# Peptides against a protein of PDB entry 5HOI, part 308

Target 1, 351 residues: chain A of PDB entry 5HOI
Amino acid sequence: FRYMPFSPAGTPFGFTDRRYLTMNEVGYVSTVKNSEQYSITVSFFDVGRFREYHFEDLFGYDLCFLNEKGTLFGQSKTGQIQYRPHDSIHSNWTKIIPLQAGERITSVAATPVRVIVGTSLGYFRSFNQFGVPFAVEKTSPIVALTAQNYRVFSVHYSQFHGLSYSLSELGTSSKRYYKRECPLPMSLPNINSDMKKDANLDYYNFNPMGIKSLFFSSYGDPCIFGSDNTLLLLSKWRSPEESKWLPILDSNMEIWKMSGGKETTDIHVWPLALAYDTLNCILVKGKHIWPEFPLPLPSEMEIRMPVFVKSKLLEENKAILNKKNEIGADTEAEEGEEDKEIQIPVSMAAE

## One batch from the design tools (peptide; made by RFdiffusion4, then SolubleMPNN)

Design b1_p28_3_s2 (from b1_p28_3, 20 letters changed)
Fold by OpenDDE base, seed 5:
Structure b1_p28_3_s2 (fold): chain B 351 residues (1-351), chain A 28 residues (1-28)
Amino acid sequence: as target 1 above (351 residues)
Amino acid sequence: SLEELYNSLDEVEKKIFERSLLRKLLAA
């Protein structure tokens, strides 16, 4: 296993010279290879509130986190981090995180009030927005971070225990845990089943955890979107004994519904954020499960607990078809099983 | 220019760039 740098909704280069370092509800950060350097562009969805900007990257930043006040960059191998406020009133700052031999920065997060750095050895480093350090804590190896205000959602990986998560609040004087290295009920990518397509192998090599993104909802609940394309939300996290992960959207099921029950193998959901009851996402069409250039406009998907499994609906529809054939209705067996419009129950189409 | 780019860097970035450039020059 190799620890890879993670950024929320970051994309691989693939066969191209460009990728997204990160994207969310605020905007998207892209990088382009220019021989010995990179050109980074910070773009925004609200073009009335923010102005796009670019700069030349001599360091090869492979970590990024975007918020409403600035962008945090990191270099996983050198330990360099840079914070760039969007407003010119505040200065950029650069810092080197001390790394041990073989240690990597695996994830970074930034809010208007906190900067967080996580490493492959499980060093959790906290700073204010000006790069003043608060603390260093030793945890299990960190593979992903996100933050909102003072709250941090961290994902950890152990070869012995798999995925775990923590939820903490970084006050002025102390760190409070709501959850500390609790089991995360997310499946890892299955190399044998999912890697039959070369594009999936390329993505796995970029992101072996299969975490497409993690964020806080508009209500401040931790969310994670894995390789199974299910949005998980941590419910009741303020009550440690009642806290549970809810599968609030099966995006594969939603795409299947939107297609009229057709098998769509070329449409993919790329998660950005959860706002109220809607997943803000990019609908990706093509061979790759991640957005290419130019970035499509964001789409919204309504969240709902998956009540029906596609497999069960397919079995029920097959059973209905078989009963119709037994009754001697001339269902012309047109050879194209693939193009049969699966009648979505009206209740599921109206939901 | 590379000089304009270098001049736009902060003091920490300059030191890192100088070290990177020195490594490239010593590896050539």
Scores: peptide ipSAE 0.017, ipTM 0.385, DockQ to the pose 0.011
Fold by OpenDDE base, seed 1:
Structure b1_p28_3_s2 (fold): chain B 351 residues (1-351), chain A 28 residues (1-28)
Amino acid sequence: as target 1 above (351 residues)
Amino acid sequence: SLEELYNSLDEVEKKIFERSLLRKLLAA
């Protein structure tokens, strides 16, 4: 296993001189190799709100995180990071993260108020938006990061325990954990089954964890999209004992439905963000599972639980109703059979 | 039953029901 630099929805070079460093709901960051240099372009979907910009990259940035206020870049081997505000009001800043021998920056994240750096040795480094450090914590090896406001979703990897996750809040005085290195029920890429296509091997070499992206939903819930093309959402994370991962979208099943039940091996979902009840994504058509150039327009896909999970939830709800009826039946109180018709609230049908 | 109710729904109502169920799961 090799720790690779991860950025949300980043793409490999493949056989080209260009790739996406990251993409999300805000935009996409591309890099083009020009001899020993790179040209980076930061592009936006809302062209009325943001202006596209480019710069020459002499460092070979292989990590990126885009937000509404700026772009964070990182170089996994050298430890260099750069934050570039989109506006001209705030200055760019550069910092070198001290790395041990063989240590790599594996992921970076930035919000308008925080910068986070995670490493292959599990160093979690936090900064403000100006690059002023708050703390250094040692965790299990970090393989992916995302952040929203003060909240950080981190994915960790252990050879013995597989994938775990943490959910934390980076206040001014302290880090609070909502979840700390809890098991992440995501399947790793299966080398034997998935590697039948050379394009899958290229992607595996770029991203061995198969995490296509991770983000926070518009409601602030951690989301992850793995190699199985299932969108997982962490529900009830405020209640640690009740917290669970929900498979809220099987994108392969949705593509299958959209194709009229044909097995389509040439259409792929590339995740950007979850906005309310829709997955913002790129529909990729071709040999590669990742978007090429030019980037297609984003598409929206409605979230839907897989039928199996749905059936289980129907059974669980039926079991809860039956238990309530059994507990109600052992109390001989003559409260009449009000057939509580499960009124589907019609009001939720009109908005 | 909730299953019989769900099976009686049309494809639009099924989507609404699924969304409502998801919203309940996310809000709870």
Scores: peptide ipSAE 0.025, ipTM 0.471, DockQ to the pose 0.035
Fold by OpenDDE base, seed 4:
Structure b1_p28_3_s2 (fold): chain B 351 residues (1-351), chain A 28 residues (1-28)
Amino acid sequence: as target 1 above (351 residues)
Amino acid sequence: SLEELYNSLDEVEKKIFERSLLRKLLAA
């Protein structure tokens, strides 16, 4: 297993010289390889509020986190980080995170008030928005980070224990845990079933955890979107005993509904953010499960707890079809092998 | 009771529950 640099909704290069370092509700950060350097572009969805900017990257930043105030960059191997405010009023700053032999920065996060760096050895480093360090904590190996305001959602990996998560608040003087290295009920990518397509192998090599993104909802709830294309939301995290992961969206089921019950293997949901009850996402059409260039416009997908498993729907539809055939059996109507499109119940199609 | 369960939910869980209930009611 290799710890790979993770950024929320980051994409691999694939066969191209360009990729998205990160994307969310604010915008998207792209990098283009140009010989020995990279050109980074920070783009925004709200072009009225923000101006796109670019710069030359001599370090090969492979980590990124975008927020409304700035962009954090990191280089996983060298330990270099850079914060670039979107506003010219505030200065850019650069730091080198000390790394041990073989240690990598695995994830970075930034809010308007905090910068967080996580490593493959489980060093959790916190800074203010100006790069002033607060603390260094040793945790289980960090594989992903996101942050909102003072809150940090961290995903950890152990070869022995699998995936765990922490939810913490970075106050001025102390770190508070709401959840500390609790089991994360997310499935890892299945190498045997999903790796039949080269494109899936490329993505697995880029992101072995299969975490497409993690973010906080607009309500401040931790969200994670794994390789199973299910959006999990951590509910009741303020009450440690009551906290649970809710599968609030099965995006494969929603795509299946949107297609009229057809198996579509060429449409993929790429998560950006959860605003209220709507997943902001990119609908990706093509061979790759990730967005290519140019970036499609964001789409909205209403969150819905998957009440019906596709198998139950298929069984119920078969039962309905069988009942219709039993009632219709008194009329000699020719069995035309019409490809009976799986009628999604109107209640499931209109909702 | 179902009401006690509902009242114990946070606002996000309530919305999810309401939607899930609506789906069950519309599928019935």
Scores: peptide ipSAE 0.014, ipTM 0.335, DockQ to the pose 0.024
Fold by OpenDDE base, seed 3:
Structure b1_p28_3_s2 (fold): chain B 351 residues (1-351), chain A 28 residues (1-28)
Amino acid sequence: as target 1 above (351 residues)
Amino acid sequence: SLEELYNSLDEVEKKIFERSLLRKLLAA
């Protein structure tokens, strides 16, 4: 197994000289290889709030994390990290993370108040937004990080235990764990199934964990989007014994519905963020499961628990189409019905 | 049954039901 640098929704180069280092609800960071150098562009979806900027990268940054205040870059092999505020008022800072022989930075995260570095040997390094170190902790090998405010969601990998996760809060003096290296019920990519398409092999070589993205919801719940294209949300994380992962969206099922029940192999969901009940994503059309250049506009996809199998949904859609044809009613969905909570009868909530 | 209820709903009501179920599962 090889630890690879992970960034949220990052894309491989493939056969091109360009890729996305990261993307989320704020924007997207691209890098273009130019001889021995790289040109990095930080782009934003809200062009009224932020100005696109670019710079020459002499280090070959392969790790990135974008937030509303700045961009964190990292070089997995050298241990160099750079934070670049979007606003010119604050100075850029650079730091070298000491790495052991064969150690790699596997993930970086940044919030307006914290910078986090995770490594292939399980070194968890925390800093403030100015690059002042707080602590170094040794955990299981870190494969992915995300952070929101003071909270960090980390994914760990062990050859013996598979995937685990931690949820922690980085105070000024102490780290609090809500979850510490608990089992993560996410399937790893199946090499034998994925090897059928060269594009899947290229992606697997780039991201062997198959974690397309990792983020916090707008409510502050940890979310993960794996190779199965299912969005998992960690519920009840404040109650360690009651915490559970909820499959809140099967994106393959939603694409299948959107296609009118046709098997589409050329449409893919690329996750950005979860805002309330809507997954912000890129709808990718093409050979690759990741977005190419230019980046398509973000799309919204409503979260739905995959409670029903495709066959049942086909039967229901047929029944609905038949009922609509019988009733002839263009029921314009009045905007005011979206907030009506359907009371599930107590008898049905116990089944 | 929960299935019979769900199958009786239109697409908008199904979305609301799924959201309500998710909220209950998150709040529980």
Scores: peptide ipSAE 0.023, ipTM 0.516, DockQ to the pose 0.036; fails the geometry check

Design b1_p28_3_s3 (from b1_p28_3, 22 letters changed)
Fold by OpenDDE base, seed 1:
Structure b1_p28_3_s3 (fold): chain B 351 residues (1-351), chain A 28 residues (1-28)
Amino acid sequence: as target 1 above (351 residues)
Amino acid sequence: SLAELFASLSPVEQKLFEKALEKKRAAA
């Protein structure tokens, strides 16, 4: 096993000289190999709000995080990080993260107020948006990070315990945990079954955890999209005892439905963000499960109501129907309308 | 109650619940 640099929705080079370092609802960051250097382009979906920019990368940045205010870059081996505000009013800054022998930066995240660096030895480093350090904490090895405002969603890996997650808030004076290294019920890529296709092996070598992306929803709920193409949402994270992962979208099932029930092996969902009740994503057509160049326009997929909410809605609908039947039975004692099967909308019965 | 259940949901779950309720009202 190797700790690989993770960026949200980042793509491998494959057989090309170019890849996406990251992409989300704001935009996409691409890098192109040009001899011993790289050319980086930061592109945006809202071209009216943001201006695309380009720069030469002499360091070979392999980590990236894009937000509405700037782009964070990192080099996993050297420990170099760079923050580039989109607005020219604010200065770029560069910092070297001290790494031990064999330690790598595995993930970086940035919000308008925080910069976070996670490493293969479990060092969690926090900074403000200007690169001023707050704290260094040692956790289990970090494999992925995302952040929204002051909140950080981190994924950890242990050889003994598999995947875990933390949810924390980075105040000015203290870090608060809502969740601390709790089990993450996500399947790892199956090397034996899935690696029969060369394209799957290339992706596995790039991302051995199979985490295509992780983000916060528009409502601030942690989301993760794994190798099984299922979108998981962390529900009730403010209540530690009630918190649970909800499978809110099986994207393979949605693609199957969109195809009219035909087996489609050439259409793949690439997650960007969760906006309210829609997954913003790229529909990828081809042999690779990741988007190539040029980037297709984003698509929206409607998420499904969580099974727990469905079950409760069905129970309450039964209780309302039973009460109506009780009130109706007190008035209409005669006709045996007992067998009105609750027509579960066919759309809910096929889940 | 349905209102107490709704209030106990996350904002995402609330929106999904509302949408499911609207679909049910439109099918009725």
Scores: peptide ipSAE 0.000, ipTM 0.280, DockQ to the pose 0.030
Fold by OpenDDE base, seed 2:
Structure b1_p28_3_s3 (fold): chain B 351 residues (1-351), chain A 28 residues (1-28)
Amino acid sequence: as target 1 above (351 residues)
Amino acid sequence: SLAELFASLSPVEQKLFEKALEKKRAAA
């Protein structure tokens, strides 16, 4: 297995001179090959709130994380990181992360208050927004990071145990775990079935874990979007014993519905963020499963009620119907249509 | 109770629950 640099919703170069380093609800960061250097552009969806900026990258940054206050860049091989505030009031800073032989930075994350660096050897490094270090912890190998405020969602990989996740809070003095290297029930890309298309092989070589993105929802719940195009949300993470992953959106099923039940092999969902009950995403049309240039406008996709909540509402509906039937109200006609609309996606019915 | 169930949900699940109740009330 080869550890590759991961950034949320980052795209490969493919056969082009350009790619997206990262994208989310704030904006998108692009890099263009220009001879021996790269030109990086930080673009925003809210053009009234933020000004687009660009700079020349002599280091070949392959890691990126965008937030509302700045952009973190990283170079996976050299260990260089750079933080660039969007506002010119605050200075850029650069730091070199010490790497062992063969170690790579695999992911970086930044919030307005924290910078996090994860490596292929499982070194978890935390800093403040000014690059002052807090701690170094050794965990299982880190393959992906995201962060919101003081919280960090990390994905780990072991050849023996597969994918795991941690959810932690980076206080001033200590790291608190809500979850520590718990199993992550996400399907890995199936090399034998999925790699029949050249575009899938190119993407697999770029991102072997198939994690298209991970983020915190607007409510602060960890979300992950894998190669199966299912959005998973970590429910009840504050209660360690009750915490579970919920498949809240099968994007393939939603695209199938939007197409009027036609097989649409050429439309793909590219996840950006989860805002309340809508997935902010790019609808990609074409050969590649990732957005090309120019970036299409973001779309919203309504998420489905979690199966648990749906099941409870169905139980309650049945209890209400049974009470109506006990009162002698003719309810025969409504029972048949409600059961049809609440079809559990085939992906959710197979578990 | 439904209220205890609702209180036990994540904020995302709560909003989805509210929307499902609104859809049910609009269909009734």
Scores: peptide ipSAE 0.000, ipTM 0.277, DockQ to the pose 0.031
Fold by OpenDDE base, seed 4:
Structure b1_p28_3_s3 (fold): chain B 351 residues (1-351), chain A 28 residues (1-28)
Amino acid sequence: as target 1 above (351 residues)
Amino acid sequence: SLAELFASLSPVEQKLFEKALEKKRAAA
């Protein structure tokens, strides 16, 4: 296993000279290899709000995080990071993260108020938006990061324990954990089953964890989209004992439905963000599971929040059956009682 | 997957699931 640089919805070069470093609801960052240098372009979906810009990259940035205020870049091997505000009012800043021998920056995240750097040795480094350091913490090896406001969602990997996650808040003086290195119930890419297609091997070599993206929802819930194309949302994260991962969308099933029940192996969902009840995504057509150039327009895919867990449905069905047996009502009443107000459990949003 | 979960539900459980989704969407 090798730790690879991760950026949300980043794509491999494949056989091309260009890739997306990252993409989300704000926009997309591309890099093109020009001999020994790279040209980076920061593009936005709302072209009226932000102006596209480009710059020459002499360092070969392989990490990126885009937000509404700026773009964070990182070089996994050298430890160089750069923050570029979208506005011309704030200056760019560059910093070198000290790395040990063989250590890599594995992920970076930025909000309007925080910059976070995670490494293959599990160093978690926090900064403000101006690159002023707050703290260095030692965690399990970090493989992915995302952040919203003061909150950080981190994914960790151990060869012994597999995937774990943390959810933390980076206050001014202290880091608070809502979740700390808890098991992440996400399937890793299966090399034997999934690697039958060369394109899957290229993607696996780029992203061995199969994490296509991770983000916070519009409601501030941690979301992760793995190689199984299932969107997981962390519900009730404020209540550590009640916190659970909800499979809120099976994108393969949604594509299957959209195709009218045809096996569609050439359409892939590439996740950008979760806004309200819709997954903002790129519908990718072709051999590669990732978007190529030019980038297709974003699409919205309605999420199907499982209001009922199978266990709860079975309990409710047993309770309904037991009540029907107590009332002694004949078998014909099965159709009419379907209209009873199923109390939707309160918002599975992280209360 | 959610699909496998849904497919593993009885037709009654599937209808209940769909109705609950519709109500959740209408309440959002």
Scores: peptide ipSAE 0.000, ipTM 0.259, DockQ to the pose 0.040
Fold by OpenDDE base, seed 5:
Structure b1_p28_3_s3 (fold): chain B 351 residues (1-351), chain A 28 residues (1-28)
Amino acid sequence: as target 1 above (351 residues)
Amino acid sequence: SLAELFASLSPVEQKLFEKALEKKRAAA
């Protein structure tokens, strides 16, 4: 096993000289490999709010995190990080993270108020938006990070225990855990079955955990999208005993529906963000499971109602129907439209 | 009650619940 640099929705070079370092709901960061250097472009979906910019990268940044205020870059081997505000009011800053022999930065995250660095040895380093350090904590090896405001979602890997996750709040004086190194019920890529296509091997070598992306929803719930193309959402994380992962979207099933029930092996979902009840994503057409150049326009995919919510809705509809039948009251006309069974589409009832 | 159920849901589950009710009302 080799720890690889992870960025949300980052793509491999493959056989090309260019890749996406990261992409989300804000935009996408691309890098082009030149003979001696890299050229980085930071592009935005809302061209009215943000101006695209580029710069020359002499360090070979392989880690990136984009937010509405700036872009964080990192170099996994050297420990160099750079924060670039999108506005010209705030200055760029650089820092070198001290790394031990063989240690790598595996993931970086940035919010308007926090910068987080995670390493292959499990060093969790926190900073403010100006690069002032708060703390260094030793955890299990970090393989992925995302953050929203003061909250951090981290994924950890142990050779003995597999995947775990933490959810923490980075206050000014202290770190609070909501979840600390709890088991993550995500399947790892199956090397034996999935590697039948050369493109899958290239992606596995780039991202051996198969985590296509992780983010916080618009409601602040941790989300992860694995190699199985299932969107998992952490429900009830404020209640440690009630917290559970919900499979809220099978993207393969949604593609199958969109195709009219035909096997489509050439369409893939690439996750960007979860906004309310829609997955913002790129629909990728081609041999590769990741978007190439130029980037297609983002698409919206409606998420499924969780099975637990469906079952409770059905139970309550039955309870309402039973109460109406017991009361025997002639108010048939106006209430009759509210009592129609939620026809769960047959495609939602079969799962 | 529907209100107690709704209050027990995550914000995402609540929004899905509201949308399911809205679709039910629009199909009536």
Scores: peptide ipSAE 0.000, ipTM 0.282, DockQ to the pose 0.031; fails the geometry check

